# Ledger of designs, part 82: peptides against a protein of PDB entry 6TME

Target 1, 324 residues: chain A of PDB entry 6TME
Amino acid sequence: NRLKRAYIALQAWKKAFYSDPFNTAANWVGPDVCSYKGVFCAPALDDPSVLVVAGIDLNHADIAGYLPPELGLLTDVALFHVNSNRFCGVIPKSLSKLTLMYEFDVSNNRFVGPFPTVALSWPSLKFLDIRYNDFEGKLPPEIFDKDLDAIFLNNNRFESTIPETIGKSTASVVTFAHNKFSGCIPKTIGQMKNLNEIVFIGNNLSGCLPNEIGSLNNVTVFDASSNGFVGSLPSTLSGLANVEQMDFSYNKFTGFVTDNICKLPKLSNFTFSYNFFNGEAQSCVPGSSQEKQFDDTSNCLQNRPNQKSAKECLPVVSRPVDCS
Target 2, 324 residues: chain A of PDB entry 6TME as posed
Amino acid sequence: NRLKRAYIALQAWKKAFYSDPFNTAANWVGPDVCSYKGVFCAPALDDPSVLVVAGIDLNHADIFGYLPPELGLLTDVALFHVNSNRFCGVIPKSLSKLTLMYEFDVSNNRFVGPFPTVALSWPSLKFLDIRYNDFEGKLPPEIFDKDLDAIFLNNNRFESTIPETIGKSTASVVTFAHNKFSGCIPKTIGQMKNLNEIVFIGNNLSGCLPNEIGSLNNVTVFDASSNGFVGSLPSTLSGLANVEQMDFSYNKFTGFVTDNICKLPKLSNFTFSYNFFNGEAQSCVPGSSQEKQFDDTSNCLQNRPNQKSAKECLPVVSRPVDCS

## One batch from the design tools (peptide; made by RFdiffusion4, then SolubleMPNN)

Design b2_p13_5_s3 (from b2_p13_5, 6 letters changed)
Fold by OpenDDE base, seed 3:
Structure b2_p13_5_s3 (fold): chain B 324 residues (1-324), chain A 13 residues (1-13)
Amino acid sequence: as target 1 above (324 residues)
Amino acid sequence: MYEPPLVYKPIPK
């Protein structure tokens, strides 16, 4: 009996709660698991006459605890949303039995350990949110082989390089922000056909921006701020016909910020502050447009306010990195 | 089947 298995799983999970401030699991009593708060039942896909646990929503429950291996008995779950809790430990490997998993949101918890590779085993996974945890180590290249709509990785402890497989991703939104990613952005980034938003904020990324970024025609948000990028901005950025928000601040960029970038047709905000740019086009000057916001603060620009000193600029500007 | 809406939260800078 599927509901009996669900009962075993849910009772094991209740036992794994250390704190339930809102008494969310107070009604988790008895065999009628479909009445449990945050548990949603539906007809089974293989037999519409059978009722199964199809979804879990414990978002914002502030529950402290862990995910017990018995959760692997919830084999009919397609939606698992447990964000904004205090769950700790690792994602159980037993969740590999949840072959219908479609949306998996464990964001804003206290999960630790490596990337939850069990997520890669789910053939129908469309949404993955693991942001705001303590996941660490390398990002598996296989994550980008998944047909995901969104990939939220931000605010973790991920290290190493961004996999070259990123170009295979069909995701519209990808966040790498606030991790420990290093190395260059892969040139394969330009192959991300459905990309609308990509965020690299606050990593240890370095090197030159790949020219292939200019192939991201559907991108509306591109944020590479707070990294170690060097060299000039690629001239191919003029190809970002739909970019609205662009941020290159807090890097080590040099060279000239061109008209072709600042005149992008959909550009609303362009922040390139806290770099070593030694020139900008008139179209890039803050206040030059009513429709666009620019920030050129703390560069090596002449005749602009709030710039770096010559002492700070000269050592960097005199040794430009050639990205060619 | 219950399908909670996808909510994209902005990332603080």
Scores: peptide ipSAE 0.028, ipTM 0.695, DockQ to the pose 0.048
Fold by OpenDDE base, seed 2:
Structure b2_p13_5_s3 (fold): chain B 324 residues (1-324), chain A 13 residues (1-13)
Amino acid sequence: as target 1 above (324 residues)
Amino acid sequence: MYEPPLVYKPIPK
């Protein structure tokens, strides 16, 4: 009686809608849940003769409401996509019963509270998108023990440090951007085997960049802009053989930007503006290459336009942070 | 069913 349980869940959810501006749930009437808009049925994995609700897609429906606990009756759901709505409240703990969960997208909503730890209970989860919400508190270290392909956390209210377990992640894409993360980037970052894109934009991260970043051979995008990082750029960044986009802007970096960084073979854009760099190699100068774009604006560079005043530079440049 | 991209892309609000 799996479809009857699904009917109970979906009717409870319809009752939890405060607004449905596109009348998405208008046809959510009667026992034939497989005809419901945004509800997808498939043969059950354990019995191909039984039809079950396997997926929900309510993306871009602008629905206001909450997720009721009765959604835990949707035990056959593997795909749950409800992005770009106005759902509020917390993710129900009853969703722990959805043991087939493979893709979970609740992005661009109004969810609040701590990290939805129910997502950690799903053994087969591969995709997690919780970005553009109001989730808060600490990021559970266990998130990086999951075999996730992508982890989207950006535009939330997460705080505390990046867990050291990040090095265990098999994700190709990880976004921390626009949160309240603090502390240093863990040295274990260099152990991320499949990393292609990592974004730290707009946090309260600080300290020196770990040398182990240079071990990220597959990274194509590395953005650490708009933080409180200090010291020199690690010389090991010369190991980023596949980096295309690199951004260190809006930090407190000092020292010299070297040829070994600016001559990276696949580098297309390197932004290191709004720091306290006191020198750069000729290969780092904007306009020095037709294939690479550089931005050195608002540093402490000599003989370059749009630099900080001596009054602003001297207190910082004269007291370089030793990252050794 | 929608297949989410495995590439970083901001979602417009």
Scores: peptide ipSAE 0.027, ipTM 0.712, DockQ to the pose 0.088
Fold by OpenDDE base, seed 4:
Structure b2_p13_5_s3 (fold): chain B 324 residues (1-324), chain A 13 residues (1-13)
Amino acid sequence: as target 1 above (324 residues)
Amino acid sequence: MYEPPLVYKPIPK
């Protein structure tokens, strides 16, 4: 019986709670698991006459505990939302049995260990949110081979390079922010045909921006701030016909910020502060447009306020990185 | 079970 298996799983999970401040699991008593708070039942896909546990929503429950291996008995779960709790430990490998997994949100918890490779085993997964945890190590390249719509990885402890497989991703939103990713952005990034939003904030990324970024025709948000990028902005950025929010602040960029970038048709906010740019087009000057907001603070620009000193600029500007 | 539309959560500041 599927509901009997679900009962075993949910009771094991209740036993794995260290703290339940809102008494969310107070009614988790008896065999009627469909009455449990945060447990949602639906007709089974293979037999509409059978009721199964199809979803878990424990968002914002502030529950402290861990995920026991018995959760692998919840084989009919397609929605698993447990964000904003205090769950710790690792994601159980037994969750590989949840073959209907569609949305997996474990964000804002205390999970540790490597990337939860069990997520790679779910053939129908569309939404993956593991942000605001303590996941560490390398991002598996296979994550981008999956037909995901959204991938949230930000605010973790991921290290190493961004996989070249990123170009295979069908995701509209991908966040890498506030990790320890290093190396260059892969040139394959331009192949992300469905990409709307990508965020690289606060990593150890370096090198030149790939020209292929300009192929991201659907991107509305591009944030590469707080990294170690060098060289000039690619001229191909003029191809970002739909970009609204663009941030390159807190890098080591040099060269000239061109009209072709600042006149992008949908550009609303463009921040390129805290770099070593030595020139900008008139269209890039803050206040030059009523429709666009620019920030050129703390560069090496002449006749602009709040710029770096000549002493700070000279060592960098005099040694431009050739990205060719 | 019908697949609900995806709801993207903003990145907290």
Scores: peptide ipSAE 0.031, ipTM 0.717, DockQ to the pose 0.076; fails the geometry check
Fold by OpenDDE base, seed 5:
Order: structure tokens, then sequence, then C-alpha cells
Structure b2_p13_5_s3 (fold): chain B 324 residues (1-324), chain A 13 residues (1-13)
């Protein structure tokens, strides 16, 4: 019965293909769905004597089409990987029936509409990758209430603020890059106890960086480049004991880049170019270390190459934003 | 079903 339902679902999906350049679904014929390319079967968790469709892997198949509602019949699927296709439309609400969903990767497709709230219905979801799509609107705060290991949201059309619930996230990797997020980074960010990598690149984020960033002891990658951040770098950044890659480039930061930041013990790359910094410690100067790479280009630094003109600097540097 | 470990790559450089 379960495989029959899977057959119905997979045949409906095949019919929803507009193009299959690699003929991935060419063998999707007949009742033996476990032989289908990209379909993986396993013993059911509730009955090991029953074979069920447990996974889909159609990564890099370049398939054009949509996800039909009949995919909700794949109730035993725990792994759904369909990245690097040309699937369009919305994620079907019928996928709420896939209660075993563990990894959901629909990245690099042409999905549209709001955040796929069906992902919030999956109690066991650990991996969510929806990057490189056309999802839009607000990010549901509830996404960070889920026990996710990774949250990939980059390269979409998400707007509005980052939810304050971010501090509840147990994810090691979170990407917001290349969206339209606005407002400040929530102060609750410092509560992300498992965070290793966070990327804010290329949004409309603004305001001062919260001091609470310095509480991210496990962060190895912190990229806030290409935003509208203002003020000085928080002195609490000296607490980033494990940061390796740090990028604050292409913002509106001012003030002095301190020795305590540039001497972070694991820091390998620190880019603070294209800001309005008016001073830096000697330890921040590019070439000052063999182990660390710095970029101070296009700031308001004296006696450094490739800096902004006094005309560009003066109106900003003379009116520093107080983040206190 | 055994799947290879996930490799997290936030964004291409």
Amino acid sequence: as target 1 above (324 residues)
Amino acid sequence: MYEPPLVYKPIPK
C-alpha cells in the first residue's frame, strides 16, 4: 500500500515535469518505485518488513517542473534533496504529511511565494536549505524555534526584520545573505550557543552591531558585509575567541579598529574595507602579520593607500553614530 | 538508508 501511494505520487510528479534534460525520470515506469533513479527505499521505521520510499535525491538533474500535491503521499520520506533543478511554483502544503522529514533541500530552484511554512510542521527537521530561490516576504519567527542544525536562506527575496527568536536557534550555520532583510541584528543573537557560521552579506541591515555578538564564542565565520551598519565596532568583539573569517566590508562603520579585534587568536582573515574607519591599530595593518590577512582599503585612514578622500570622509567621520 | 554527511557551504565565494 505504501509503495502504491509512492507510485501515484512519483507518477504525478513525472507528469509535472516540463523538461528532464538528463532523462532522470526515464526509468520511472511501473510499480517498482524503488528502482526509480533518485528514489531510495528503506525498511519502514514502524514495520521493518515493509519497504518504503525514504529518500529522494534529484540533485543537479536540471529538471523543470513543479511539485504536485500528490507528493504528500510520500509519507515515509525523510530526505528530500532536489537542489539545482528548475522546479517552480510553491512548496505544496500536502507535504505536511511527510512527518518524518529530516533534511529538506530545495535550493537552487525557481520556487516562489512566501516562506514555505509547511517546513515548520515537520517535527524532526534538522536541515533546511531553501537558498537560491525566489521566496519572498517575512521570515516566520517560528523557524528559529525548531531544532535545526543548518538554516540556509540566502539568495532569496525575503524582506522585513530578522526575528528576535534567532537567539533560540541551535543551528551551527545560518545564512541570510543576498536577501532584503532590514533593521538591526537582534541583540538575542548572542544566545546562539551552537553558532559557527553566520552570514548577513548583501542585505539592507542597518543600525549598530549589537554588543552581544561578542558572546558568540564558537563562531568561526561572521560576515556582515554589504549592508548599512553604522557606528563603531563593538569592543566586545574581542570575545570572538574562535573567529577565523570576519567581514565588515561595504558598510558605514566609523571609529577605530582596535588591537583587541585584530589580535583575535584564531583570526585569519579580517576585511573591514569600504567603510569610514578613521584609525586602526598597528596589528590591523595589512602585512603586519604573516598569519593574518587584513584589508583596510577605502576607509578614512591616514598614511594608508587606497583610502577615501577627505571630502568623502569628513561628513561621515565628523558625525559618528553613537551606539551607546 | 545511509547518506553521506552534510557539508555546509553557506555561499559560494
Scores: peptide ipSAE 0.027, ipTM 0.702, DockQ to the pose 0.052

Design b2_p13_5_s4 (from b2_p13_5, 7 letters changed)
Fold by OpenDDE base, seed 1:
Structure b2_p13_5_s4 (fold): chain B 324 residues (1-324), chain A 13 residues (1-13)
Amino acid sequence: as target 1 above (324 residues)
Amino acid sequence: MYEPELKYKPIPK
């Protein structure tokens, strides 16, 4: 009996709670699991006459505990939302049995260990949100081979390089922010055909920006701030016809910020502050447009306020990185 | 600082 298995799983989970400040699991008593708070039943896909646990929503429950292996008995769960709790430990490998998993949100918890490779085993997964945890190590390249719509990885402890397989991703939103990623952005990034929003904020990324970024025609948000990028901005950025929010602040960029970038047709906000740019087009000057906002603070620009000193600029500007 | 968010599909009743 599928509901009996669900009962075993949910009771094991309740037992794994260290704290339930809102008494979310207070009614988790008895075999009628479909009445449990945060548990949602639906007709089974394979047999509409059978009721199964199809979803879990424990978002914002502030529950402390862990995910026991018995959760693998919830084989009919397609939606698993447990964000904003205090769950710790690792994601159980037994969740590989949840073959219908479609949306997996464990964000804003205290999970640790490597990337939860069990997520790679789910054939129908579309949304993966593991942000705001303590996941560590390398990002498996295979994550971008999956037909995901959204990949939220930000605010973890991931390290190493961004996989070149990123170009295979069909995701519209990908976040890398606030990790320990290093190396260059892969040139394959330009192949992300469905990409709308990508965020690299606050990593250890370096090198030149790849020219292929300019191929991201559908991108509305591109944030590469707070990294170690060097060289000039690629001239191909003029191809970002739909970019609205662009941030390159807090890097080591040099060279000239061109009209072709600042006059992008959908550009609403362009921040390139805290770099070593030594020139900008008039169209890039803050206040030059009523429709666009710019920030050129703390560069090496002449005749602009709030710039770096000549002493700070000279060593960097005089030794430009050739990205050719 | 921008953090993109996506609304997930509702859990069926």
Scores: peptide ipSAE 0.030, ipTM 0.704, DockQ to the pose 0.496
Fold by OpenDDE base, seed 2:
Structure b2_p13_5_s4 (fold): chain B 324 residues (1-324), chain A 13 residues (1-13)
Amino acid sequence: as target 1 above (324 residues)
Amino acid sequence: MYEPELKYKPIPK
């Protein structure tokens, strides 16, 4: 009996709660699991006459506890939303039995350990949100071989380089922000066909930006701020026909910010502050357009306010990095 | 069971 297995799983989970401030699991009593708060039943896909637990929604419950291995008995669950809790420990490997998993949201918790590789075992997964946790180590290259619509990795402890497999991703949104990623952005990034938003904020990324970024025709948001990028902005950025928000602030970029970038047709906000740019086109000057917002603060620009001193600029500007 | 809708929110900038 599927509901009996669900009962065992849910009772094991209730026992794994250390704190339930809103008494969310207060009604988790008895065999009628479909009446449990945050538990959603539906007809089974293989037999519409059988009722199964199809979804869990415990978002914003502030529950402290862990995920017990008995959750692997919830084999009919397609939606697992438990964000904004205080769950700790690791994601159980027993969740590999949840072969219908479609949306997995464990964001804003206290999960630790390596990337939850069990997520790679789910053949139908479309949405993965593991942001705002303490996941660490390398990002598995295989994550980008998955047919995901969104990948949220931000605010964790991930290290190593961005996998070259990123170019295989079909995701519209990918966030790397506020991790410890290092190395260069892979040239394969230009192969991301469905990408709308990509965020690299606050990592240890370095090197030159790859020219292949200019192939991201559907990108509306590109944020590479707060990294260690060097060299000039690629001339191929003129190909970003749909970019609206672009941020290169808090890097070590040098060279000239060109008209071809600042005149991008959909560009609404372009921040390139806190770099070592030594020139900008008139179209890049803050206040030059009513439709576009620019920030050129703290560069090496002549005749602009709030720039770095000659003493700060000279050592960097005199030794430009060649990205060729 | 119906196909669920994607439920995500971009991170604030």
Scores: peptide ipSAE 0.030, ipTM 0.701, DockQ to the pose 0.075
Fold by OpenDDE base, seed 3:
Structure b2_p13_5_s4 (fold): chain B 324 residues (1-324), chain A 13 residues (1-13)
Amino acid sequence: as target 1 above (324 residues)
Amino acid sequence: MYEPELKYKPIPK
């Protein structure tokens, strides 16, 4: 009996709660699991006459506890939303039995350990949100082989390089922000055919920006701020026909910020502050447009306010990195 | 530092 298995799972989970400040699981009593707060039942896909637990929504419940292995008994769950809790430990490997998993949101919790590779076992997964946790180690390349609509990885402890498989991603939104990623952005990034928003903020990424970024025709948000990028901005960035928000601030970029970038047709905000740019086109000057906002603060620009000193600029500007 | 708000809504089933 599927509901009996669900009962076992949910009771095990209730026992794994250390704190339930809103008494969310107060009604988690008895065999009628479909009446449980945050538990949603639906007809089974394989037998519409059978009622199964199809969804969990415990978002914002502030529950402290862990995910017990018995959650693997929830084999019919397609929606698992438990964000903004205080769940700790690891994502159970037993969740591999949840083959219908479609949306998995464990964001804003206290999960630890490596990337939850169990997420890779779900063939139908479309939404993965693991942001605001303490996941660590390498990002498995296989994550980008999945047909995901969104991948939220930000605010974790992920390290190593961004996998070259990123180009295989069909996601419209990907965030790497506030991790410990290092190395270069893979050249394969230009192959992300559905990408709208990508965020690299606050990592340890370095090297030159790949020219292939200019192939991201549908990108509306591109944020590479707070990294260690060097060299000039690729001329191919003129290909970002739909970019609205672009941020390259807090890097080590050099060279000239061109008209072709600042005149991008959909560009609303372009921040390139806190770099070592030694020139900018007039179209890049803050206040030059009413429709576009620019920030050129703390560069090596002549005749602009709030720039770095010659002493700070000279060592970097005199030794430009050739990205060719 | 500006961090854009990423907007994604789960697909209702």
Scores: peptide ipSAE 0.028, ipTM 0.672, DockQ to the pose 0.368
Fold by OpenDDE base, seed 5:
Formats: C-alpha cells, structure tokens, sequence
Structure b2_p13_5_s4 (fold): chain B 324 residues (1-324), chain A 13 residues (1-13)
C-alpha cells in the first residue's frame, strides 16, 4: 500500500524532528497522511483510482531535524519543498526512489556535505533549489546535462571551477553566487540558449570574461560582481540585446567602457564600480540618461568623482591584461 | 549592492 509506505516515511520524519516551533507536524497522527499539514495527495499517475502523496510543502516551518532514509518510501512525490527550515545532515540517497521528482527545494536549511548527487538520478527534475545551505566540494558537471529550468546553487560552499558543461544547460535561471568557485567562466556559456538570469556574485572567479557572453541574447540579468575578473569588457557585450541588469563591480577590470555597452537597448542598471577602468563613454556617465542607471564609482576615470587615486590606479592601468 | 530577485516557482496549493 502506497499510503502505508508514506505513513512509515512521514512518521520516521516526524521522529527525526528536533524542533517544530509551529507544531507543523502536530496533526501527523494516524494513517490518513493526506490530512497531514504540508502533505499533498493526488491520484497516482499510473492508477488514478489510487491516492498517493504527491507533494510536500514544509516551507517556512522552521523545523529542526534531518531527513531520514525512510523518506525514500515517498515514491510518488513530485514536489518536495522544505525551504526555510533548519534541517541538517545530508540528502538521503534513498531519495533516488522518488523517480517522479520534478521540483526539489531544500533551500535555506543547514544541509552539509557534497553536492546531493541523488538529484542527478531524477529524470524529470525541472527545478533544483539547494541555495543557502552548506553544500561543499565540486559541482558535478552532469548537473548541466539535465533538462532543468532553474538551478539555484548560491550561498553554499561549492568550490573548484564551473563545469564546461554549463553550455548544455537549458535553464533560464542559474545562480552561482556566494560560493567559492574559481577559475574562468567557461567559453561554452554562450551556448546557454534559454538563459535569462545568471549570477556569479561573490566567488573567486578570475581571468578574462569570455567573448561568448555576448551570445546570450535572452539574458536579462548578468551579474559577475565581486570576483577577480581582469582585462577589458568584451566588445561582444554589445550583443546583449535584452540585458536589463548588468553588474561587473568589485573586480579588476581595465580599459574603456564603451558606448556600445552603455547604449544597450534594454539596459536599466549597469554597475561597473570598484574596478580599474580608465575611461568611459559619455553614455556611461551616471546621470547621462533618465532611463538608465550607471555607477562608475571607484575606477580610474579622469574628471569623475569618487575615483581611485593615481597611486592606486597606475600599477594596474599601466599593466593591462590582454584578453586576446 | 544590488542582487536581483530570481524567478522561483512555488508549489501549487
């Protein structure tokens, strides 16, 4: 009996709660699991006459505990949303049995360990949200081979390089922000045909920006701030016809910020502060447009306020990195 | 520092 298995799983989970401040699991009593708060039942896909647990929503329950292996008995679950709790430990490998997994949100918890590779086993996964945890180590390249719509990895402890397989991703939203990613952005990034939003904020990324970024015609948000990028902005950025929010602040960029970038047709906000740019087009000057917001603070620009001193600029500006 | 609000699909109720 599928509901009996669900009962076993949910009771094991309740037992794994250390704290339930909102008494979310208070009604998790008895065999009628479909009445449990945060448990959603639906007709089974293989047999509409059978009721199964199809979804979990424990978002914002502030529950402390862990995910027991018995959760693998929830084989009909397609939606698993448990964000904003205090769950700790690792994601159980037994969740590989949840072959219908479609949306997996464990964000804003206290999960640790390596990337939950069990997520790679789910053939139908479309949304993966593991942000705001303590996941660490390498990002498996295979994550981008999956047909995901959204990949949220930000605010973890991931390290190493961004996989070149990123170009295979069909995701519209990808976040890398606030991790420990290093190395260059892969040139394959330009192959992300469905990309709308990508965020690299606050990593250890370095090198030159790949020219292939300019191929991201559908990108509306591109944030590469707070990294170690060097060189000039690629001239190919003029191809970002739909970019609205662009941030390159807090890097080590040099060179000239061109009209072709600042006049991008959909550009709303362009922040390139805290770099070593030594020139900007008039169209890039803050206040030059009513429709666009610019920030050129703390660069090496002449006749602009709040710039770096000549002493700070000279060593960097005089030694520009050639990205060619 | 500006951080964009990313698109998220909530669970249906």
Amino acid sequence: as target 1 above (324 residues)
Amino acid sequence: MYEPELKYKPIPK
Scores: peptide ipSAE 0.031, ipTM 0.691, DockQ to the pose 0.291

